# Designs tried in a protein design run: peptides against a protein of PDB entry 3OGK. Part 127

Target 1, 307 residues: chain A of PDB entry 3OGK
Amino acid sequence: ATPDRLSRRFPNLRSLKLKGKPRAAMFNLIPENWGGYVTPWVTEISNNLRQLKSVHFRRMIVSDLDLDRLAKARADDLETLKLDKCSGFTTDGLLSIVTHCRKIKTLLMEESSFSEKDGKWLHELAQHNTSLEVLNFYMTEFAKISPKDLETIARNCRSLVSVKVGDFEILELVGFFKAAANLEEFCGGSLNEDIGMPEKYMNLVFPRKLCRLGLSYMGPNEMPILFPFAAQIRKLDLLYALLETEDHCTLIQKCPNLEVLETRNVIGDRGLEVLAQYCKQLKRLRIERGADEQGMEDEEGLVSQRG

## One batch from the design tools (peptide; made by RFdiffusion4, then SolubleMPNN)

Design b1_p20_5_s1 (from b1_p20_5, 13 letters changed)
Fold by OpenDDE base, seed 2:
Structure b1_p20_5_s1 (fold): chain B 307 residues (1-307), chain A 20 residues (1-20)
Amino acid sequence: as target 1 above (307 residues)
Amino acid sequence: REARRRFLDEERRRRMNATK
């Protein structure tokens, strides 16, 4: 489909999702007109799609100019922007979005590649937005944003239900978790082992409604912080956890309401047996490959064809 | 634990670089 054909056929379009070509193709000498740029679509949105409130770009090239044009064209009518695995923009483009789209509910840039100029975009979002429901910059590299701005967002956005972040030290998010009273989903952060302080995370207080969780670098020493609310956990992302097979078994046994599990082959056949025994509501299971495939002589920690 | 952390860091890096 072409942008012009879309607007002619659907002038009242409210939601648009565009998928670019696989990333591998973007590195080749591909003609500029390969359809990976959002520019012609943003032009069409600005001119002819005046009811559009949800935009999802996946694997697209997005410039700051594109974001600025989109922001100004849709302003407070824009409720959802997802830059899913996109590239070509800087934090200046994000700043334009949050400056002009003050009623945005969903802002996602998961796995996007960008140039970070400053942390102003998150600060501006914190200062002016009260509508945010979903914030997701999981699997991104932000070094200049402040955990304090995230806390401010949590305080001001009462409908905030899902937050996925990069490598914030989890202890820097204590204020955020206290403020995020309605938070149901959290992914990211960083749990850092301290041999001298093995219990440094034990007093961490999570939002009472938290039921979808993925903590980065969570090991067996940190895992007990989940036990008080493990029975209410519905989704676990363990792809970036540091859990062994036995640790998986221990945690899974405590999560009888688990519906979605994402983990690595370290769960093993034993972990799958425990999962089948204790998690009767499981709807989705994703198992990715881990480091352990190369070296383990022992059958433990591998998912076999029997599992 | 350190070896696994390094692996995860490399996986993350690969995913992020694939987006560049």
Scores: peptide ipSAE 0.420, ipTM 0.909, DockQ to the pose 0.502
Fold by OpenDDE base, seed 3:
Structure b1_p20_5_s1 (fold): chain B 307 residues (1-307), chain A 20 residues (1-20)
Amino acid sequence: as target 1 above (307 residues)
Amino acid sequence: REARRRFLDEERRRRMNATK
């Protein structure tokens, strides 16, 4: 469909999702007319889609100018922006979004590639937004944003239920977790083992409603921090956890209400057996082949057709 | 982004190797 045809057919459209071509195609084949740029769509949104409150760009090229135009056109009417695996923008574009869209509820840039100029966008969001429900910059590279701004967001946004972040040291997020009283989902962060301080993370207090979790670099020494609330865990993202097969078995046994599991082949057939035994409510299972598995010849860490 | 996943996988691998 063309943007013009969309607005003519659906002038009252509230939600739009655009999917670009696979990333491999974006890098190898950038013809001028491949349809990967959001620009013509943003133009149409700005001019003719006055009720649009939700925009999802997946694998699209998005410029700062596109974001600025979208932000100004929709302003406080924009409730959802998802830049899913997008590229072409900088943090200036994000700043424009959060500056003009003060009532945004969902802001996602998961797996997007961008140039980071500063952390002003998160600061601006923290200073002015009270509507945020979902913040997701999982698997992104932000080095200039402050965990204090995340804490401020948690304090000010009472409906904040899902936060996925990059590589914040988890201890820097203590204030965030304390403030995020209604948080149900958290992914990301960074757990850093300290041999001299094995209990470094043992005193972490998670939000009481937390039930969807993915802590990056969580190893067997840190895993026990989940045990007090493991029975309430509904979703686990273990893709970037540092758990071996036995660790998976240990954790899974403690999560009888698990509905969604994402992990690597390291779970093995044994882990899958344990999963089947203890997690009767499991609805979704994702198993990826990790880069670390190329070196792990441990047969126990391989998923066969038995699982 | 697949590139970010690869990066995180590499980071994970590095950390796993450091803890072994």
Scores: peptide ipSAE 0.063, ipTM 0.713, DockQ to the pose 0.076; fails the geometry check
Fold by OpenDDE base, seed 1:
Structure b1_p20_5_s1 (fold): chain B 307 residues (1-307), chain A 20 residues (1-20)
Amino acid sequence: as target 1 above (307 residues)
Amino acid sequence: REARRRFLDEERRRRMNATK
């Protein structure tokens, strides 16, 4: 489909999702004639799709100019923007979005590659948005944004239910978790082991409705912080946890209502057996490859065809 | 733990680079 054909057929379109070709499959070659640029679509949105409130770009090239045009064209009518695995923009583009789209409910840039100029975009979002429901910059590298702005967002956005972040130290998010009373999903952060303070995370208080969780670098020493609410966990993302097979077994046994598990092959056949035994509501299981056996002393960290 | 963390960091970088 071409942008012009889409607008002619569906002038009242409210939601648009565009998928570019997988870049990895083309060895990072972007042909000039590849429909990977959002520019012609943004032009069409700006001119002809006046009811569009949801935009999802996946694996597209997005420039700051594209974001600025989109922001100005849709303004407060834009409720959802998802930059899923996109590239080509900077934080200036994000700033334009949050400045002009003050009623945005979903802002996603998960796994996007961008140039970070400053943290103004998150600050602007914190200062002016009260509508945000979903904020997702999981698997991104922001170094110039403030946890305080995230706390402000949580305080001001009463409908905030899902937040996925990069490598914030979890202790810096204490204020955020306290403010985010309706938060159901959290992914990211950073748990950092401190030999001098082994219990530094033990007093961490999570939002009461939290049921979808993925903490980065969670090891067996930090895992007990989940035990008080493990029975209400419905989704676990353990792809970036530092758990061994036995740790998986321990945690899974405490999550009888688990519906979605994402983990690595370190779960092993033993972990899968425990999962089958205790998690009768499991709907989705994703197992990714972990570190090769050469670095893992535990032979049990393999999923066989029998498991 | 450090080796595993390094692996995870590398995996994350690979995913982010695959977006470029």
Scores: peptide ipSAE 0.430, ipTM 0.911, DockQ to the pose 0.576
Fold by OpenDDE base, seed 5:
Structure b1_p20_5_s1 (fold): chain B 307 residues (1-307), chain A 20 residues (1-20)
Amino acid sequence: as target 1 above (307 residues)
Amino acid sequence: REARRRFLDEERRRRMNATK
C-alpha cells in the first residue's frame, strides 16, 4: 500500500502500523533501498489522516524531521507512538514528540538505534505529561537521562502501568518504584553484584500490582527479592538474567500463575519439567540460546491457546 | 557469571546494532 491510497480509502484512520525491514535485515541481508523511510507516510499523516491517534513504525528509518512533523501535525491527538526497532533519529526527535504530544499515553522506542544528545526529552515528559500509561525504551542506550525524571513521571502519571528501561542501576529506581503505585510491568534496569554487600537489593520494594517482570542481570543472590510476590507473577523475562538451571527451578516453583516465560536454554529439561508441573496457566514459552550454546536456533512456542 | 554477563552484553549490542 502507498500512503496516498491509504488516506483516500481510510481518511478517518485512527491507528497505523507500518512494518519496514524484516528480521533478516538484522543480518544486513536487505539493502537500504527497500523503501523503509517513514517520510512519505508522515507527510500523508500530516495532510490527510487527521483522526490518527496511534502510530507504530517497525524497523523503519525515522528522522528527527519526521518526528517533528508528526508531533506538530497530531499534537495532543497522538496517544501512541511506537518506534519499534527504528533508526535514524536523535533525542531531539523524541523531545519534539513529548513537547507537542502532551497527552501521549504510549511511548515506545524499544531496540531503536538513535543518537543521544541529551536527556531533555525525558525531562520534558516528566514536567508536562500526566497521561502516560506505557513507557518503553528497553534495549536502548541512554546515558544522559535521569532516574529522577522517571520518578516524576511515575508520580504524575496515575495510569502508568508498564515501564521498560535500559541499564539504570536498580537502586536508583527506588523512588520510581515507590511512586509507580499502579505499575504492573517492569523490564530492564541493572542488578550489579557486590561481593561485599550480598544483601544490596534485599530491601528493594516493588509496586504492589507488579506481575510482569524482567530484571537485567538478576542472579541467584538477587532472585529472592521476587519471592514475596512470585505467586502474582504472570510474565517473566529471564533472557538477561544470570540464573542457572536450579535457580530457574526454584523461581518457577514459586510462580504458579506464570503465563509467559522468556528464557534461555539454561532452563534445561529439568526446568521444563518443573515448569510443566507448577505453571499450569503457561501460554507462551520462549527459549533462546545461551552463552554455551551458540549456534542453536531460538525456540518459540505457544504452549496454550487459552486466553 | 562474568562470562555470561559479557555474552548478554554482546547480544544486546548485536541487537542494537542490527537496527542500523
Scores: peptide ipSAE 0.429, ipTM 0.910, DockQ to the pose 0.569

Design b1_p20_5_s2 (from b1_p20_5, 13 letters changed)
Fold by OpenDDE base, seed 3:
Structure b1_p20_5_s2 (fold): chain B 307 residues (1-307), chain A 20 residues (1-20)
Amino acid sequence: as target 1 above (307 residues)
Amino acid sequence: RKELREYLDKRRRERMTATR
């Protein structure tokens, strides 16, 4: 569909999701004229889609100018912006969004590629937003943002329920977790093993409502931090956990209410058996192939076609 | 653990760069 036809047919559109090139485009199989730029759509949104509250761009090229135009056009009416696997923008574009869209509830840039100029966008969000419910910059490379701004967001945004972040040291997020009283979902961070201080993370206090979790680099030594609330866990993202098959079995046995599991093939047939035995409410299972195939020749670490 | 972490880091980077 063309942008102009969309507004004519649906002038009262509240939610728009645009999908750009599929992954096959990475192989130059799709001509350059694929309509991967959001610019024509942003123009149409700005001019004709005055009720639009939710915008989701997936695999699109998004410039700072596009973000600035969108921000100014929708302002406080913009409730959701998802830059899902997008590219072409910088943190200046994000700054424009958070500056002008002060009532944004969902801000996602998961797996987006951008140029990071500074951390001002997160600071501005922290200083002015009280409406945020979902913040997701999982699988991004932010080096200039402050965990203190994340803490401020948690303090000010009482409806904050889902936060997914990059590689913050988890101990730097202690203040965030303390402030995020209504947080239900957390993904990301970084757990860093310290042989000299094995109990480094044992004093971590998670939000009481936390039930969807994915901690990056969580190993068997850190896994016990989940045990006090494992029975309330409904979703686990173990894709970037440092857990072996037995560790999976141990954790899964403690999560009888698990509904969603994302993990690597390291779970093995044994882990799947344990999952079937203990997790009767499981709705979704995602198993990714990992390099666990190269090191663990042990048959137990492979998911068979029968499993 | 170190090798696995390096692998996971590589996978994360690959996933993040696949948007280019």
Scores: peptide ipSAE 0.428, ipTM 0.904, DockQ to the pose 0.564
Fold by OpenDDE base, seed 2:
Structure b1_p20_5_s2 (fold): chain B 307 residues (1-307), chain A 20 residues (1-20)
Amino acid sequence: as target 1 above (307 residues)
Amino acid sequence: RKELREYLDKRRRERMTATR
């Protein structure tokens, strides 16, 4: 489909999702007209799609100029922007979006590759937005953003229900969790083992409605922090957890309302048996192959073809 | 734990870094 044909057929379009080619194809000398650039679509949105509230770019090339044009064209009418696995922009483009789109509800840049200039975009979002419901920069590298701005967002955005972040130290997010009273989903962060302080995270207080969770680098020593609310957990992302097969069994037994599990092959056939026994509401299971397969001499950590 | 973390970090970086 061409941008021009879309606007002619659907002048009242409210939601647009564009998918580019797989990333592997994006790094070759891509002809300018290969359809991976959002520029012609942003032009069409700006000129002809005046009711567009939701934009989702997946695996597209997005420039700061594209983001600036989109931001100015849609302003407070833009409710959703998803830059899913996109590239080509900097934090200046993000700053333009949050500056002009003050009523944005969903901002996603999960797995996007960008140049980080500063943390101003998150600061600006914290200072002016009260509408945010979903913030997702999971699987990104930000070094210049402040946990304090995330706390401010949580305080000001009462409808904030889902937040996915990069590698923030979880203890730096204590203020955020306290402020995020309606948060249902959290993914990311970093749990860092301290041999001298094994109880470093035991006093961590999570939002009361939290039911979808994925903590990065959670090991068996940190896992007990979930036990007080494990019965309300509906989704677990254990892809980046440091749990063994037995740890999976222990946690799964405590999550009878689990609907979605994402984990590595380390769950093993034993973990799958426990899952089948205790998690009767399970709707989706994702098992990724990991390095866990190479080191374990014992078959216990592998999902066999029987499972 | 350290080796597994390093592996997971590498895997995350490989996903984040657009293979230029």
Scores: peptide ipSAE 0.418, ipTM 0.897, DockQ to the pose 0.493
Fold by OpenDDE base, seed 5:
Structure b1_p20_5_s2 (fold): chain B 307 residues (1-307), chain A 20 residues (1-20)
Amino acid sequence: as target 1 above (307 residues)
Amino acid sequence: RKELREYLDKRRRERMTATR
């Protein structure tokens, strides 16, 4: 559909999801005519889609100007913005969004590529937003944002339930976890082993409702921090965990309510047996090829068993 | 562990760069 046709047919549209080219095609010169730019859609949103509250761009080219136009056009009516695997913008575009869309509930930029100018966007979000429910910049590189702003967001946004971040040192997020009383999902961070301090993370306190978790670089020494609440875990992302087969078995046995597991082939047949034995509520299993198969191209094998 | 972390970091970077 063209933007103009959509607005004419659905002037009261509340939710829009646009998908660009598949990832395999993103490595090729994106022809100008493939519809990968959000600009014409943002123009149409600004002019004709006055009830639009949710926007999801997937694998689209998004400029700062596009974000600025969208932000100003929708302002506090914008509840959801998802920049899913998008490119072409900077943190200035994000700043515009959070400045103008002060009631945004979902802000996602997972796996998006952007230029980081500063951390002002997160600071502005922290200073003015109280509505945020979902914040997701998982698999992004932010070096200029502050964990303190994340803590402020957690303190001010009482409905904050899901946060996915990049490579924050987990110890810098202690204040965040203490403030995020209603947090159900956390992904990202960075666990860094200290040979001199094997218990570096043992005193880490997680939000009481946390049930969906993916800690980056979690090894067997850090894994015990999950044991006190392992029975309430519904989703585990172990794709970036440093767990061996036996560690998987140990953790899985402690998660009888696990519904979603994402891991690498290191789980092995033994881990799958343990999973089948202990996790009777499992709905989704994703196994990716790990480092142990150094030579084979990262074929993401989604094994979705719908029971 | 170091090698695995480096591999995971590489995969992560590749995923992030593939959107450029």
Scores: peptide ipSAE 0.423, ipTM 0.902, DockQ to the pose 0.529; fails the geometry check
Fold by OpenDDE base, seed 4:
Structure b1_p20_5_s2 (fold): chain B 307 residues (1-307), chain A 20 residues (1-20)
Amino acid sequence: as target 1 above (307 residues)
Amino acid sequence: RKELREYLDKRRRERMTATR
């Protein structure tokens, strides 16, 4: 569909989701020119889609100019922006969005590639936004943003329910977790093993409503931090956890209300058996192949074709 | 743990770069 055709048919459109190139295009199998740029859509949004409050771009090329135009065109009417696996922008574009769209509720840039100039976008968001419900920059490379700004966001945004971040040291997020009283979902962070301080994370206090969780690099030593609230966990992302099969079994047994599990093949048939036994509410299981398989000839650590 | 972390880091980076 062309942007102009969409606006003509649906002038009162409130939500737009555009999908760019499929994964195959990532391998240069599809020319870049094939509907990958958001520019014509942003133009159409700006001119003709005046009721649009939700925009989701997936696998599209987005420039700072596109973001700036979108931001100015929708301003406080923009409630949702999802840059899902997008590329071509910098943090200046993000800054424009948060500067002009002060009532944004959902900001996502998960798996997007961008040039990071500074952390001003998150700071601006922290200083001016009180409406944010969902913040997601999971699987991104931000090095210049401050965990303090995230804490400020948590303090100011009372409806903040889902936050997914990059590789923040989890201890730097203590203030964030204390402030985020209504947080239900957290993904990302970084758990860093300290041989000299094995109990480094044992005193972490999570938000009381937290039920969807994915901590990066969580190992068996850190896993016990979940035990106090494991019974309320509904979604668990272990894709980037450093858990072995037995650790999976241990954790799964403590999560009887688990609805969604994402993990690596390290869960093994044993882990799947335990999952079936203890997690009767399970709705979705995602198992990805990991390096765990290449070295572990142990039958217990591999999901067999029987499973 | 170190090796696995390095692998996961690599995998994450590959996933992020594949979006370019």
Scores: peptide ipSAE 0.425, ipTM 0.902, DockQ to the pose 0.586

Design b1_p20_5_s3 (from b1_p20_5, 11 letters changed)
Fold by OpenDDE base, seed 5:
Structure b1_p20_5_s3 (fold): chain B 307 residues (1-307), chain A 20 residues (1-20)
Amino acid sequence: as target 1 above (307 residues)
Amino acid sequence: REAMREYLDKRRKERQNAAK
């Protein structure tokens, strides 16, 4: 498809999703320029797609100039921006988006690769946005953003329901969790074992409505922090948890309402048996291979059941 | 645990790099 062809046919388009490189690009099998630049699309959006409120770029090359143009063209009409596995931009581009699109509801940069210049984009978002519902920079590396800005966002955005972050120390997010009263989903963070203080996370308080969760580096010592609300958990991402087979069994038994589980092959046959026994509402199971077992470490196995 | 953490971190970084 071409931008001009799309706008001619659908001048009143409200949502656009563009997919660039296929999965093969992960192995550098597809040239970088293969349908990958958003520039011509952003130009078309700016000129002809004046009702567009939702933009999703997946595996696209996005420059700061592209983001700036998009931001200025759509301004407060932009409700959703997803930079899903994109590259080519810096935090300056993100700053432009949040500066001009002050009513944005969904901002996603999950698995995007970018250059981090500063943390101003998150600060600007915290200072001026009250509309945010979904914030997702999962699987990214931000070193210059402040957890205090995340807390401010939680206080100001009453409809904030899903937040996925990078490697914030979980204890730095205590204020965030306290403020995020309507939060239903949280992924990311970092649980760091302290031999001298094994119970350092035991008093962590989660938002009351939390039901979709993925804590990075959660081990068996930290796992009990979930037990008070395990019965309300609907989705677990254990891909980056440090749980063994028996730990999986323990946790799964406490999650009878689990609908989605993502984990590594460490769950084993026993874990799958326990899952089948206790989780009768399970809809999706994703199992990835890991260093936990013999074989190719980066291979993915998906088991999906619909019912 | 540390070895596993390092492995998972590596995987995360590799996935991010593959997005470039």
Scores: peptide ipSAE 0.379, ipTM 0.890, DockQ to the pose 0.608
Fold by OpenDDE base, seed 2:
Structure b1_p20_5_s3 (fold): chain B 307 residues (1-307), chain A 20 residues (1-20)
Amino acid sequence: as target 1 above (307 residues)
Amino acid sequence: REAMREYLDKRRKERQNAAK
C-alpha cells in the first residue's frame, strides 16, 4: 500500500503499524528507493492522518527529521510510538518526540540502533511527562542516561506499569523500584557478581505488583531475591539469566502461576518435566538454542525430542 | 559465569546489529 492510498481510504485512522523488510536484506542492497524509509509515511501522517494516536514502525529507517516532523504534527495527540528494531536516528530525534508529545503513554525503541549524543531525551521525559504507562528501551545501548531520571519518571507517572531497560546496575534502580508503585513488568538491568559480597542484592525491594520479570545476568546466588514474590510471577524472561538446569527447576517450582516462560535450552528435559508438574497455567513456552549447548557435556542440559 | 556473560553479551550485540 502507498501512503496516499491509505489516507484516502482511512482518513480517521487511529493506529498504524508499518513493517519493513527483514534487515538481512537491507545492508547489501539498499536501493535509495527502498520501502524501508518512514519519510513518505510521516509526510502522509502529518498532512492527512490527523486522528492518528498510535504509530508502530518495525524494521524501518527513521531519521531525526522524520521524528521531528511526526512529533510536531501529532504533538499531545500521540499516545504510542514504537520504534521496533529501527535505525537511522539519534537521541536528538527522541528528544524531539518527548519535547512535543508530552502525553505519550507508550514509548518503545526495543532493539533499535541509534547514535547516542546525550541523555537529554530521558531527562526531558522525566521533567514533563505524567502519562507514561510503558517505557521500553530493552536491548539498546544507552550509556549517557541517568537512573535518577528513570526514578523521576516512576514518581511522576502513576500509571507506569511496564519498564524495560538496558544494562543498568540493579542497585542503581533501588530508587526507581521504590517510586514505581504500580509497576507490573520489569526487564533488563544488570546483576553483577561480587565474590566478596554475595548478598549485595538480598535487600533489593521490588514493586508489590511485579509479576512479569526478566533480570539480565541473574545467577543462582541472586535468584533467591525472587522467592518472596515467586508465587505471583506470571511471566519470566530467563534468556539472559545465568541459571543452570537445576536452578531452573528450583525457580520453576516456586512459580505455580507462571503463564509465560522464555529461556534457553539449558532448561533441559528435567526442567520441562518440573515445569509441567508445577506450572499448570503455562500458556507460552519459548526455548532458544544457546551456545551453552556446546560446552555442557551433561545430558541434563539438552531438551530432547522426547520433552 | 564470565564466559557465559561474554556469550550473552555477544548474542545481544548480534541481535542489535541484526537490527541495524
Scores: peptide ipSAE 0.301, ipTM 0.865, DockQ to the pose 0.536; fails the geometry check
Fold by OpenDDE base, seed 4:
Structure b1_p20_5_s3 (fold): chain B 307 residues (1-307), chain A 20 residues (1-20)
Amino acid sequence: as target 1 above (307 residues)
Amino acid sequence: REAMREYLDKRRKERQNAAK
């Protein structure tokens, strides 16, 4: 479809999702002329799609100019922006979005590649937004943003229900978790082992409604922090957890209401058996191949074709 | 943990490269 055809057919379009390069692009199988730039779409949005409130770009090339144009064109009418696996922009583009779209409810840049100039975009969001419900920059690398701004967002955005972040030290997010009273989903962060303080995370207090969780680098020593609310966990992302098969079994047994599990093949057949036994509400299971396959030929750590 | 960090970084880079 072309942008012009879309606007002519659907002048009152409220939600747009565009997909660029498919995963096959990872293998250089896609012709260079694959319509990957959002520019013509942003132009069309600006001119002809005046009711558009939700934009989702997936695997698109997005420039700062595109973001600036989109931001100014939709302003406070823009409720959702998802830059899903996009590239080509900098944090200046994000700054433009949050500056002009002060009522944005969903801001996602998960797995996007960008140039980080500063942390001003998150600061601006923290200072002016009170509408945010979903913030997702999972699997991104922000080194210049402040966890204090995230805390401010939590304090100001009472409807904040889902936050996915990069490699913030979890202890730096204590204030955030205390402020985010309605948070249901958290993903990311970084749990770092400290030999001198093995229990440094034991006093971590999570939001009371938290039921979808994925903590990066969570090992067996940190896993017990979930036990007080494990029964309310509905989604668990263990893709980047440091849990072995037995740890999976331990945690899964404590999550009888689990609906979605994402993990690595380290769960093993044993973990799958435990999952089947204890998690009767399971709707989705994602098992990825982990680095664990490289070294240990140990049959127990691999999901066999039996599962 | 270091190996997992490296793994994460690798996965992130691979995904980012796939988005380019």
Scores: peptide ipSAE 0.374, ipTM 0.889, DockQ to the pose 0.542
Fold by OpenDDE base, seed 3:
Structure b1_p20_5_s3 (fold): chain B 307 residues (1-307), chain A 20 residues (1-20)
Amino acid sequence: as target 1 above (307 residues)
Amino acid sequence: REAMREYLDKRRKERQNAAK
């Protein structure tokens, strides 16, 4: 479809999702001029889609100029922006979005590639937004943003329910967790082992409503921090946890209400058996092959056709 | 743990590059 055709047919469109490069681009099968730029769509949005409040770009090229145009065109009417696996922009584009779209509820840039100039975009968001419900920059690399701004967002955005972040030290997010009283989902962060202080995370207080969780680098020593609320966990992302098969079994047994599990092949057939036994409400299971398999001699760590 | 960090970084980069 062309942008022009879209506006003519659906002048009152409120939600738009555009998908760019297919997975085949991963194999260099798609020319650079494939038309994955959002520019013509942003132009159409600006001119003709005046009721649009939700925009989702997936695997598209997005420039700062595109973001600036979108931000100014939709302003406080923009409730959702998802830059899903996009590229071509910098943090200046994000700054424009949060500056002009002060009532944005969902901001996602998961797995996007961008140039980080500064942390101003998150600071601006913290200073002016009170509407945010979902913030997701999971699987991104922000080095210049402050966990304090995240805390401020949590304090000011009473409807904040889902936050996915990069590699923040979890202890730096203590204030965030305390402030995020309505948070239901958290993914990311970084748990770092300390041989001299194995229980350094045991005093972490999570939001009371937290039920969807994925802590990066969570090992067996840190896993017990989940036990007090494991029964309320509905979704676990263990893809980047440091849990072995037995650790999976231990955790899964404590999560009888688990609905969604994402993990690596390390769960093994044994873990899948335990999952089937204890997690009767499971709706979705994602198993990825991890690099950790290259060293696993034990068949238990492999998911067979039985799983 | 270091290997998993490297894995995470690799996966992030691969996915980001695929988006370009």
Scores: peptide ipSAE 0.342, ipTM 0.883, DockQ to the pose 0.555

